Peptides against a protein of PDB entry 5VZU. Designs and how they scored, part 195

Target 1, 271 residues: chain A of PDB entry 5VZU
Amino acid sequence: GRTLEDIFHEHMQELILMKFIYTSQYDNCLTYRRIYLPPSRPDDLIKPGLFKGTYGSHGLEIVMLSFHGRRARGTKITGDPNIPAGQQTVEIDLRHRIQLPDLENQRNFNELSRIVLEVRERVRQEQQEGGHEAGEGRGRQGPRESQPSPAQPRAEAPSKGPDGTPGEDGGEPGDAVAAAEQPAQCGQGQPFVLPVGVSSRNEDYPRTCRMCFYGTGLIAGHGFTSPERTPGVFILFDEDRFGFVWLELKSFSLYSRVQATFRNADAPSPQ

## One batch from the design tools (peptide; made by RFdiffusion4, then SolubleMPNN)

Design b2_p26_8_s2 (from b2_p26_8, 9 letters changed)
Fold by OpenDDE base, seed 2:
Structure b2_p26_8_s2 (fold): chain B 271 residues (1-271), chain A 26 residues (1-26)
Amino acid sequence: as target 1 above (271 residues)
Amino acid sequence: AAPPVYELIGLSDIDPFNELKVKPVE
């Protein structure tokens, strides 16, 4: 039978052949545009920059991570037969933190799926409500003709009297035990494990994570056919590593910072 | 080993794999 390694090797040969055929059609003439690294901001969750990851069957992917207020974006720097470069492979909502359960319950894919889909529905509701407020605010500037409705004098209702019965009933205020929100120890990582049935190309993923956020990932067929956004989890492991769980695909992509320095890679200052 | 230093980063507009081209600094 074909081994998984044989299938992977055949697929890599096919991709190399596709690349060769395509580049040969252009007489090996490729145009390149320069890219710049995103500027770092003090409020960035981690330093923005280039990360290498494993995406689908194509092996090595290079993604640029950038921060945009309450959103983070992973932009494809290396394209593939499904998704061209410049596309937003992941979009992260930094407003919607995902709390992972304990390590035992993290093995349950259905529990993670429930948590993510509940957050997805909240994000959808917030988008619908925000769309309605923007719509209703424009309509009501009809000219309020200020008809001066005459001030009818409200009659003085009489001063009923003083009867002072001192009923003692000392109902003890039940101590609402304020569930002490254990301050999520922002400094100590939580134990992390992939759910059962989530495929990882790299079994050597970090077993501790700092925080998780709701996000969406881009999927498409060959030639960027039928592109769609699927729900997932962005997992911050550390300053140099993050993951994305593709919920519907039951897949995990690990991204690691490119350990390189780039000269003249900063965006030119706007003059 | 010290991390490599690169000067130029380019994206292909034509390659369906949109290869990231870098130039090492010697």
Scores: peptide ipSAE 0.054, ipTM 0.671, DockQ to the pose 0.734
Fold by OpenDDE base, seed 1:
Structure b2_p26_8_s2 (fold): chain B 271 residues (1-271), chain A 26 residues (1-26)
Amino acid sequence: as target 1 above (271 residues)
Amino acid sequence: AAPPVYELIGLSDIDPFNELKVKPVE
């Protein structure tokens, strides 16, 4: 049988050959567009910016992490044969936290899969319910024919309605004790381990995580064929590191902040 | 050491690998 090494070498040779063919076709004439870093906001989960992925056979994977209210987005800054640059490689729902089980149960891929798929189903239900409310509201604007109701002006007088006595019925306001949702303690970093059967190209991933969220990852064939969103888990390790578990692919991508400083990387102020 | 300073030259629109070209700022 082909060894994993043989498959890897064959795949790398194919990718190198593809890259060589493409670079040769353009006579080394490449057009570049300037990339701007997203502005930081106070409510951002971590500082937005460039992150290096170490998951691709495609070489250096750069992703820009940005925050959009209750969503986070990883945008490809480097493309690959499957997914061109500018595509949203990951979309994170910051409303839907994933609670990882204890460290023993984290090894069980089926348990993680169950948790993620339950959240996926809730997200789908919320989207359907929100779609129905938006749909029913639009249907009832039947064209009310503009019947010209005539302008008659009659000014008739403000009859003084009588002083109905205020009955003092002192109904005790039932103290609806608003259960103060205890602010989810920014818990001590939970012990983290990848499930059995999840492949990581880097065994040196953080063994503690701060929080996890439901998300979707973009997958496609070569040439961006049949692009689809697959369920996954965004794992925040710290200010400079996050991961994504691709549930269906049984793979883990680690992203580390690019520590380099960039000049002329701030977006021009919207004039 | 201070982190290296780069200029983000940009993304190739033509290369399907869309390599990020950075220039070190000396």
Scores: peptide ipSAE 0.099, ipTM 0.707, DockQ to the pose 0.724
Fold by OpenDDE base, seed 5:
Structure b2_p26_8_s2 (fold): chain B 271 residues (1-271), chain A 26 residues (1-26)
Amino acid sequence: as target 1 above (271 residues)
Amino acid sequence: AAPPVYELIGLSDIDPFNELKVKPVE
């Protein structure tokens, strides 16, 4: 049977061959688009920037983490045979925090799966409801063809008398249950372990996490065939490390900040 | 050692591997 090493070796050979084919086809005359680092904002969960990660069998990848209000994105800076560069390898919904169970129950993949799928269903419902509100608002501006309503004669308004006592129907303002934004408990790290059956390329992952969020990961076949978004868990470990649990793939990717200084990497200020 | 300083050359729109070509800044 193919060893895991054989599979990795074959995959690396395929990657090298593909890279050689692509680079050779362009006579080494590749046009490069400059990458700009996203500006840091005070409300960013961590400093945005470049992170190095492992994507299963694809080896080392570089992703750019950026924040977009209540969403975070991991954009591929390195492509692979499945997912080209510039694609969003992960999308994180910072509105949907995942609470991991205790350390014993974290070993249960089915429990993590349940938690993630429940959040996925909430996200789907919110998207459907928000879609309906946007849809109903557009439907009513049908062009009122101003059919000239014939001038019906002014029937004389009979002088009904004054005595409408204002019923103080004190409609209690329905308590808008402000969905208590659970205060971002920033402080207490939780013990973290991968569920049984989740593969990690490296057993060297942080054993304490700060926060977890619902997210989706992009998967595709070779040549970016049948791209789809799969549910997962974004794990914030610290300022320089995050992970992503690919739920359907039963895999974990660890991302660590690139400890380098980039000159001229700031986007030009919009003039 | 000072952390290496790189210039991000960018992504090729045609190279699917889009290696992060970094130039070390001397």
Scores: peptide ipSAE 0.057, ipTM 0.666, DockQ to the pose 0.749
Fold by OpenDDE base, seed 3:
Structure b2_p26_8_s2 (fold): chain B 271 residues (1-271), chain A 26 residues (1-26)
Amino acid sequence: as target 1 above (271 residues)
Amino acid sequence: AAPPVYELIGLSDIDPFNELKVKPVE
């Protein structure tokens, strides 16, 4: 029977062969474009930059994490046979925090699935409501046919007098029970475990996380065929590590900051 | 050891594997 090692070896040989075929077609004349690191902002969840991770079976992946207001993005810096470089491998909605349950309930994949799908429906509703407000603003500028309707005489507006007495109706202050925003427990990491049946390439993932957010991941077939966005969970472990749970794929990708210094990698200031 | 210093050469627009070419800075 094929061992897991045989399958891995065959897959690695296929990837090397594909790379050789593609590079040989271009007569070794590769054009390179410079990559710039995103500028750091004070409100960024963590320092933006390059992270190394594992994407499915493709081995080492380099992703650039950047922040765009209430969204974070993981941009592929390395391509693979499915998804070329420059694609947004993950898009994170920083407005939609995922609250993980206790460790016992975190082992239940169906519970995580329920929580994520409920947030997905909220995001869909918000997009539909925001789409309606943009649609109604196309007031039909019907052609102003300037038919000169004849100037009928302005009848004099009678002077309505002022004196309406303020009735003191002492409406009880309805206690708007301000739903106590449970103080975002910003400081203490919670215990973390992957659900049963979620595959990880490495069992050495952090067992505590700071916070989680709703996000979507890009998946495609070979040659970027049938690209789609799937629901998932972005997990912030620390300043240098995050994960993504691919809900439909039942997989987990761990990303760690690239511990290197890059010269001339700052984006030129927009002139 | 100090973290290695690299220059980001860039991404190939032609290579579908788009290997991040880095040059060590001596």
Scores: peptide ipSAE 0.093, ipTM 0.703, DockQ to the pose 0.727

Design b2_p26_8_s3 (from b2_p26_8, 12 letters changed)
Fold by OpenDDE base, seed 4:
Structure b2_p26_8_s3 (fold): chain B 271 residues (1-271), chain A 26 residues (1-26)
Amino acid sequence: as target 1 above (271 residues)
Amino acid sequence: AAPPVYELVGLSDIEPFNQLVVRPVE
């Protein structure tokens, strides 16, 4: 049977050939669009920026990680035959943390699948409920016929001004129980392993993770045909590394920060 | 070593194989 390595090799050869064909059509006349790094915010899970990743057999890709309130996004900077540049390769729901089981149960793909699908169902329910509330709120603008209530006469109520003494009610300041900031445990991350049957390009991924979140990944056929969002797990390893488990594809993508400083990479201030 | 410093030039229009283009800054 074809090994995973054979499949990756064949697909990499196909991608190289396609890339050659497409590049050869430009006869060295290339144009460029300016890209900017997202601004960093104090509430960002990690510093936003460029990450290099491996997506199954697609080889090396570049993704921009950005934060949008309770969502994170991986936007493709490099394109491939399936998904063009500028598409959101991953969307992360930072409201829906995934709790990984112990290391033994992490090897069980069905357990990870169960956990992810339970979160997917909650996300779908929240979307349905939020859709219903937005629908019901528009219906009740019935035209209130303003019946002209008759002008009843202003009775002049008299000016009695008695000197009510201010009682000094000394309200005790209720102790605001300072919610103990759980110290950001810079603790050793949870032990991490890929489930059996999840394909990784290599076994060189971090064996500990800080936290995981529910997310969706974009998949498509060649030429961006039949694009769909598949459920997955965003895995934060550290400040410079994250992964994505594509649940339905049974694949893992590892992303590492591009270790470079970029000048003139900030978006111009909105005028 | 300090990470290299680049100017972010842009993204090439080689669809679908867009490439990140950077210029080294001295």
Scores: peptide ipSAE 0.209, ipTM 0.785, DockQ to the pose 0.812
Fold by OpenDDE base, seed 3:
Structure b2_p26_8_s3 (fold): chain B 271 residues (1-271), chain A 26 residues (1-26)
Amino acid sequence: as target 1 above (271 residues)
Amino acid sequence: AAPPVYELVGLSDIEPFNQLVVRPVE
């Protein structure tokens, strides 16, 4: 019978063969689109840039990590048969931190699934509420038929009366329950382990993480068929490593910074 | 060793298998 290893090996051979066929069609006449590194900002969670990663059964990927206010994005630099280059492979909501349980409960996939799906529902509610406020502002500018209402007369300006005494209404100090900003536990990495049944191509993932966020990953069939966004967890390990847990796929992708210096890689300033 | 230095050339038009093209800087 085919082993899971045989199926994986066959799929990798097919991907290599496809890549060879496609690349061989272009011969020596390649065109290139210039790529620029995103500018670093002080508020960026880590330095933006190129990361190398593994995407399920697909080979080595290159992803550009960039920050856009309260969102982070992983843009595919390399394409594959499922997701072409330039697509947002991951979108991270930096407003929605995921709190991982203790190391024992992190082994429970159903617990992680519960936590992620609760955050997904909050994100959906916030999107519905924000959508309603934008909708009501299209007040019907009905055509103001300028009926020339007649010039009724200038009634006189009544006088400024002065001295209304300040009533000492002793409004009780409403205890503004300062929502206890949970102290950003900035310093100590949390012990990290993948849930049971989450597949990783490499068992050598970091066993401590700094923080996690809710995010969505893009999945599609071959030829970019039926593309959809699936829920997941962005895991920041350190300045040079992050992961993504694909919740529905029960898979983990590890991304590591490309350790290279790029010259002439900054975007030209918009003139 | 110091990380290698490259010029970031661009992305090839080989759809869907676009490739990152870099040039070593001596």
Scores: peptide ipSAE 0.212, ipTM 0.794, DockQ to the pose 0.852
Fold by OpenDDE base, seed 2:
Structure b2_p26_8_s3 (fold): chain B 271 residues (1-271), chain A 26 residues (1-26)
Amino acid sequence: as target 1 above (271 residues)
Amino acid sequence: AAPPVYELVGLSDIEPFNQLVVRPVE
């Protein structure tokens, strides 16, 4: 029978052939669009920049990670047959942190799926509520004619007297055990494992993560047909590595920083 | 080893297989 490795090898050969066919059609006439690295901000979760990753079956891809307030974006720098370059391959909501369970429960795909779908529903509710507040605020302030309602004189309610009975009832204040919010040990990474049945192209993924966030990934058919956003988990491993779990695809993509220095890569200062 | 130094040239227009084009800098 074909091994999974054989299938991946055949698919990689097909993709190489496709890339060759497409490249050969340009008859050595190529144009280039200048790109710049995103500026780093103090509040950025990690340094923005270029990351190399594995997307589905297409092999090595380059993604630009950038931060936009409470959102992060992964922009495709390399295209593939499904998702062209310049598309937002991942969109991360930095407001919606995902708490991973213990290492034993992390192996349960259904538990991760439950957690992610609960966060997805919260994000959807917040978007609906925020849409309603923006709609109602345009209510016609018709000129409320301020009819001067006459100030009825508040009658002085009489000073009832002093009777001082000292009822002792010493109800013990029940110790509200303040659930000590264990300070999320922001410094020590949590043990990390992929759920059973999540496919990784690289078995050598980090076994410790710093934090996770809700996000969506872009998927499409060949030729960018029927593009849709699917739920997932952004996993920050360290300053140079992040992952994305594609929940519906049961796939994991690992992204590693491109360890290079780029000159003339800063956007020109707006004059 | 120190990370290599590159100049960003741009993105190729080979749709859908756009490539990042870089030039080594000495």
Scores: peptide ipSAE 0.187, ipTM 0.766, DockQ to the pose 0.825
Fold by OpenDDE base, seed 1:
Structure b2_p26_8_s3 (fold): chain B 271 residues (1-271), chain A 26 residues (1-26)
Amino acid sequence: as target 1 above (271 residues)
Amino acid sequence: AAPPVYELVGLSDIEPFNQLVVRPVE
């Protein structure tokens, strides 16, 4: 049978050949679309910007990480035969933290899969409930026929109702002990290992993570055919590194900040 | 070492193999 290595080599050769064919057709006549870095916000989980990553068999990719309230987004800056540039390769739900098990149980792919799918189901339920509340609120505006209520003017002065005595019933305010949500300790980095059977192109990934979140990754066939969102885990390692576990693909992508300063990278201020 | 400084030129139009184009700043 073809080894995994043979399949990877064949697919990489095909992609290299495709890339060579496409790049050779442009005969040095290239146009460029200007890219701007997203502005940093104080509430951003890490500084937004350009990250280099390995995306499946496609090789080195550049992704822009940006923050949008309770969501983070990885946008493809480089394109590949499956997913063109400008697509959102990952969408992260910063409301739904993933709690990784202990290091021994992190080796179990089925345990990670269970945890992720439970969170996925909660996200779906919340979307359905929010959809129902929005749906029911719109239905009750039946057209109230504007019955012309007649203008009758009667001015009658309402009489002084009497001084009802204030009963002093001193109901003790039950101290609703607001359970102080213990600030989620920015805990010591949790030991991190990939589950058995999750492929990584780079074995040199961080062995500790700060936090994880539920997310979805975009997958498609060649030519962006049948694009779908697959469940995954966003893993924040540090200020300059994050990962994404593609659950269905059983793959891990490591993203590292592009360690460069860019000039002319700020978006023009909206005039 | 200080990180290298680049001018961000843009994204190439080589669809679907778009590339980030940068220029070194000396």
Scores: peptide ipSAE 0.207, ipTM 0.783, DockQ to the pose 0.842

Design b2_p26_8_s4 (from b2_p26_8, 9 letters changed)
Fold by OpenDDE base, seed 3:
Structure b2_p26_8_s4 (fold): chain B 271 residues (1-271), chain A 26 residues (1-26)
Amino acid sequence: as target 1 above (271 residues)
Amino acid sequence: SAPPVYDLIGLSDTDPFNELVVELVE
């Protein structure tokens, strides 16, 4: 019978052949553009830059990690048959931290699924509330047709005097229970393990993580057909490694910083 | 030896895989 290995080899050979056919059609006239590294900011969760990922059947992928206020993005630098380069393979919401349970409960996929889906619902509610505030503001600029209302006479409105008696309303200072910003539990990494039934290409992933965030990953069929965003978990391991758990796909992608030095990679100053 | 230095070239409009080309400079 066909083994999973046989299917994987057949698929890799097909992808290599597709690449060769397409590249050969362009008579070696490939046009490339220079890639610039994003500028580092003091408030960035880690240094932005290039990361190498290994996931699915696609082998080695290069993504650019960048920070955009309270969002992080993984942009594909390499394309694949499903998702072309320049697409945002992951979008991370840095406002929505995920707390992982203990190691015993981390093995339970249903527990992780519950936590992620609860955060997804909060994100949806916040988007609906923010959408309502933007809608109501536009309605009231109906054109004031200035009908020339006729000159009704100057009735002398009497001068009401300024007797501002200061009412001593001793309103008790309601203790604004400052929602205790749970102290960002300092940089002691939490023990980390993948849930049972989550596939990883590499069993060699970090067994300790710093923090996790809610995110979405892009999935599509071949030729970028039916692209959709699926819920997931961004796992920050260290300064040079992060992961993404694809919840619906039950898969894990590990990303490691590219340690090469690049020349002329600084973004041009905005003119 | 100093680590090699590369130029980053990528995102071809003519390459359907949009592969990253890395050129060795030094």
Scores: peptide ipSAE 0.161, ipTM 0.790, DockQ to the pose 0.656
Fold by OpenDDE base, seed 1:
Structure b2_p26_8_s4 (fold): chain B 271 residues (1-271), chain A 26 residues (1-26)
Amino acid sequence: as target 1 above (271 residues)
Amino acid sequence: SAPPVYDLIGLSDTDPFNELVVELVE
């Protein structure tokens, strides 16, 4: 059987060969574009910006994390043979928090899989229901036949009917006990461990997480063939670190903030 | 020493590897 080392070497040789072929095709003419950091907003879960991660076998990946209301997005800044730069490598639904089980049950991949797939089905149902309401509203524009403008009947004077006696029916205001939205407890850091059988390139991941959300990751074949969104879990560790569990791939990617200072990285003001 | 300052430059989307290039400014 192929050793893990053999598989790694074969894959690295393929990637090096691909890189050589592609770079040789450009006659050393590379076009560069300036990259801008997303603006920070007060409601952002963490500061947006550049994060470095390990994505698949392609080595060091740079992603830009940005927030879009109740969604977060990881955009590839570096491309790879599968997924070009500018693609949304992860999409996070900040409406759908994942509650991790206790540390013992976190080792069970099937338990995590169950939780994630249940959330995925809820997201699908919400999308279908919202699609039906939008569909029914459009159907009723039957062509209003232009019925001819009937003649303006004269304004007969409103007679002063007087005596509406105020019936004092003192209907007791039913105390709608506003269910106090329990303040979103800034969840005490929960012990975190990867499920058994989830591969991590780095064993040095944070053993405590702040919160988790449902998300989808983009996967594709070489040359961006057959791109698909797979279910996963966004793990927020701290202000500078997050992870993504690729459920179907049984892999974990750790992303750490790029701490370098950048000049000219602020997005130009929209003119 | 002040931390180094970089410009952020990306390769064009025509390069399938789209490596991030950083230029040291300071």
Scores: peptide ipSAE 0.048, ipTM 0.673, DockQ to the pose 0.622
Fold by OpenDDE base, seed 5:
Structure b2_p26_8_s4 (fold): chain B 271 residues (1-271), chain A 26 residues (1-26)
Amino acid sequence: as target 1 above (271 residues)
Amino acid sequence: SAPPVYDLIGLSDTDPFNELVVELVE
């Protein structure tokens, strides 16, 4: 049988061959566009920037983590035969925090799967409801064809007298206890372990996480065929490390900040 | 030693691998 090493070696040979074919087709004349680092904002979950990760059999990838209000994005900086660069390898919904169970229950893949799929269903419902509200708001601007309503004569309705004592119906304003959005307390770090049957390239991942969020990952076949978004879990470990659990793939990717200084990497201020 | 300083050259729009090209500046 092919060993995992044989499969990896064959896959790496295929990737090298593909790279050689593509680079040779362009006569080594490649056009590059400058990458700018996203500006850091005070409300960013962590500092945005470049992270190195492990993505399945493709080895090392570089992704850019950026924040977009209540969403975070991992954009591929390195492409691969499945997913070209510039694609959003992960999209994180910062509205939908995932609470991991205790360590005993974290080993259960079905428990993690249940939690993620419940959040996925909520996200889907919210998208449907928000789509309906946007739809109903447009329907009422039917052109009021101002048909000239004929001037029906103003019947003089008689002056009934004023004496209606205002009943002081002291409707107590029901204290809409605004559910205080519990400030997303950077929860005390909790012990973290991958579920049984989730593959990692190595067992060298942080054993404590700060918080988790629902997200989706992009998967595709070679040549970016049949691209789809799969459910997953974004795991924030610390300021420099995050992970993504690919639920359907039963895979874990660990991303670590690129510890480098970049010159001229700030986006030009819009003039 | 100062940490290495890179210039991000960017992504190839023609390379399907779109490898990150960096120039070491310092």
Scores: peptide ipSAE 0.027, ipTM 0.611, DockQ to the pose 0.710
Fold by OpenDDE base, seed 2:
Structure b2_p26_8_s4 (fold): chain B 271 residues (1-271), chain A 26 residues (1-26)
Amino acid sequence: as target 1 above (271 residues)
Amino acid sequence: SAPPVYDLIGLSDTDPFNELVVELVE
């Protein structure tokens, strides 16, 4: 029978052949442009930069992680037969943190799916409400004819009545047990495991994560056909590692910082 | 080992796989 290794080699040969066919159509002429690294900001969740990941059957991908206020973006630096370079492979909503359950319940894919879909619905509602406020705000600048509202008279404050009977009703102060906001363990990672049925190409993923956020991933057919955004979870493991759970695909992509120094890779200061 | 140092980062606009080209400096 074909081994998984045989299937992988056959697939790699097909990809190399595809690349060769396409490159040959351009008479082996390749044009390159310089890429610049995004500047780091104090409010960035982690240092922006290049990350290497496993995405789909194409093996190693390079993604640029950047921060844009309440959003993070993963931009493809390497393309594949499905999604060309420059596309936003992941878009992360930093307003919508996902709380993972305990380690036992993290194994339940349906629980993760429920949590993600509830956040997805909140994001959709916020987008609809924000669209309505932007629409209604333009309509009402009809000229407010300043009709002079007539001065309704000061009704006099009536008087003194005295009777001071001190009803003693000693209502016991109901101890509002202030639900101790468990101090946001901002510094301590929580145990992490992939749900059962989520495939990982690399079984060596971090077993502790800092935080998770709602996000969407881009998927497409060969030649960038029928591109769509699918719901997922961005998982921050540490300063140098993040993951993305593709909910509909039941797959996990691990991204690790490219451990390289780049000279002359800062964007030229706008003159 | 110290991480490698690169200067040039280029993206191919014509490669369907959009290769990242880097120049190793150190």
Scores: peptide ipSAE 0.041, ipTM 0.666, DockQ to the pose 0.651

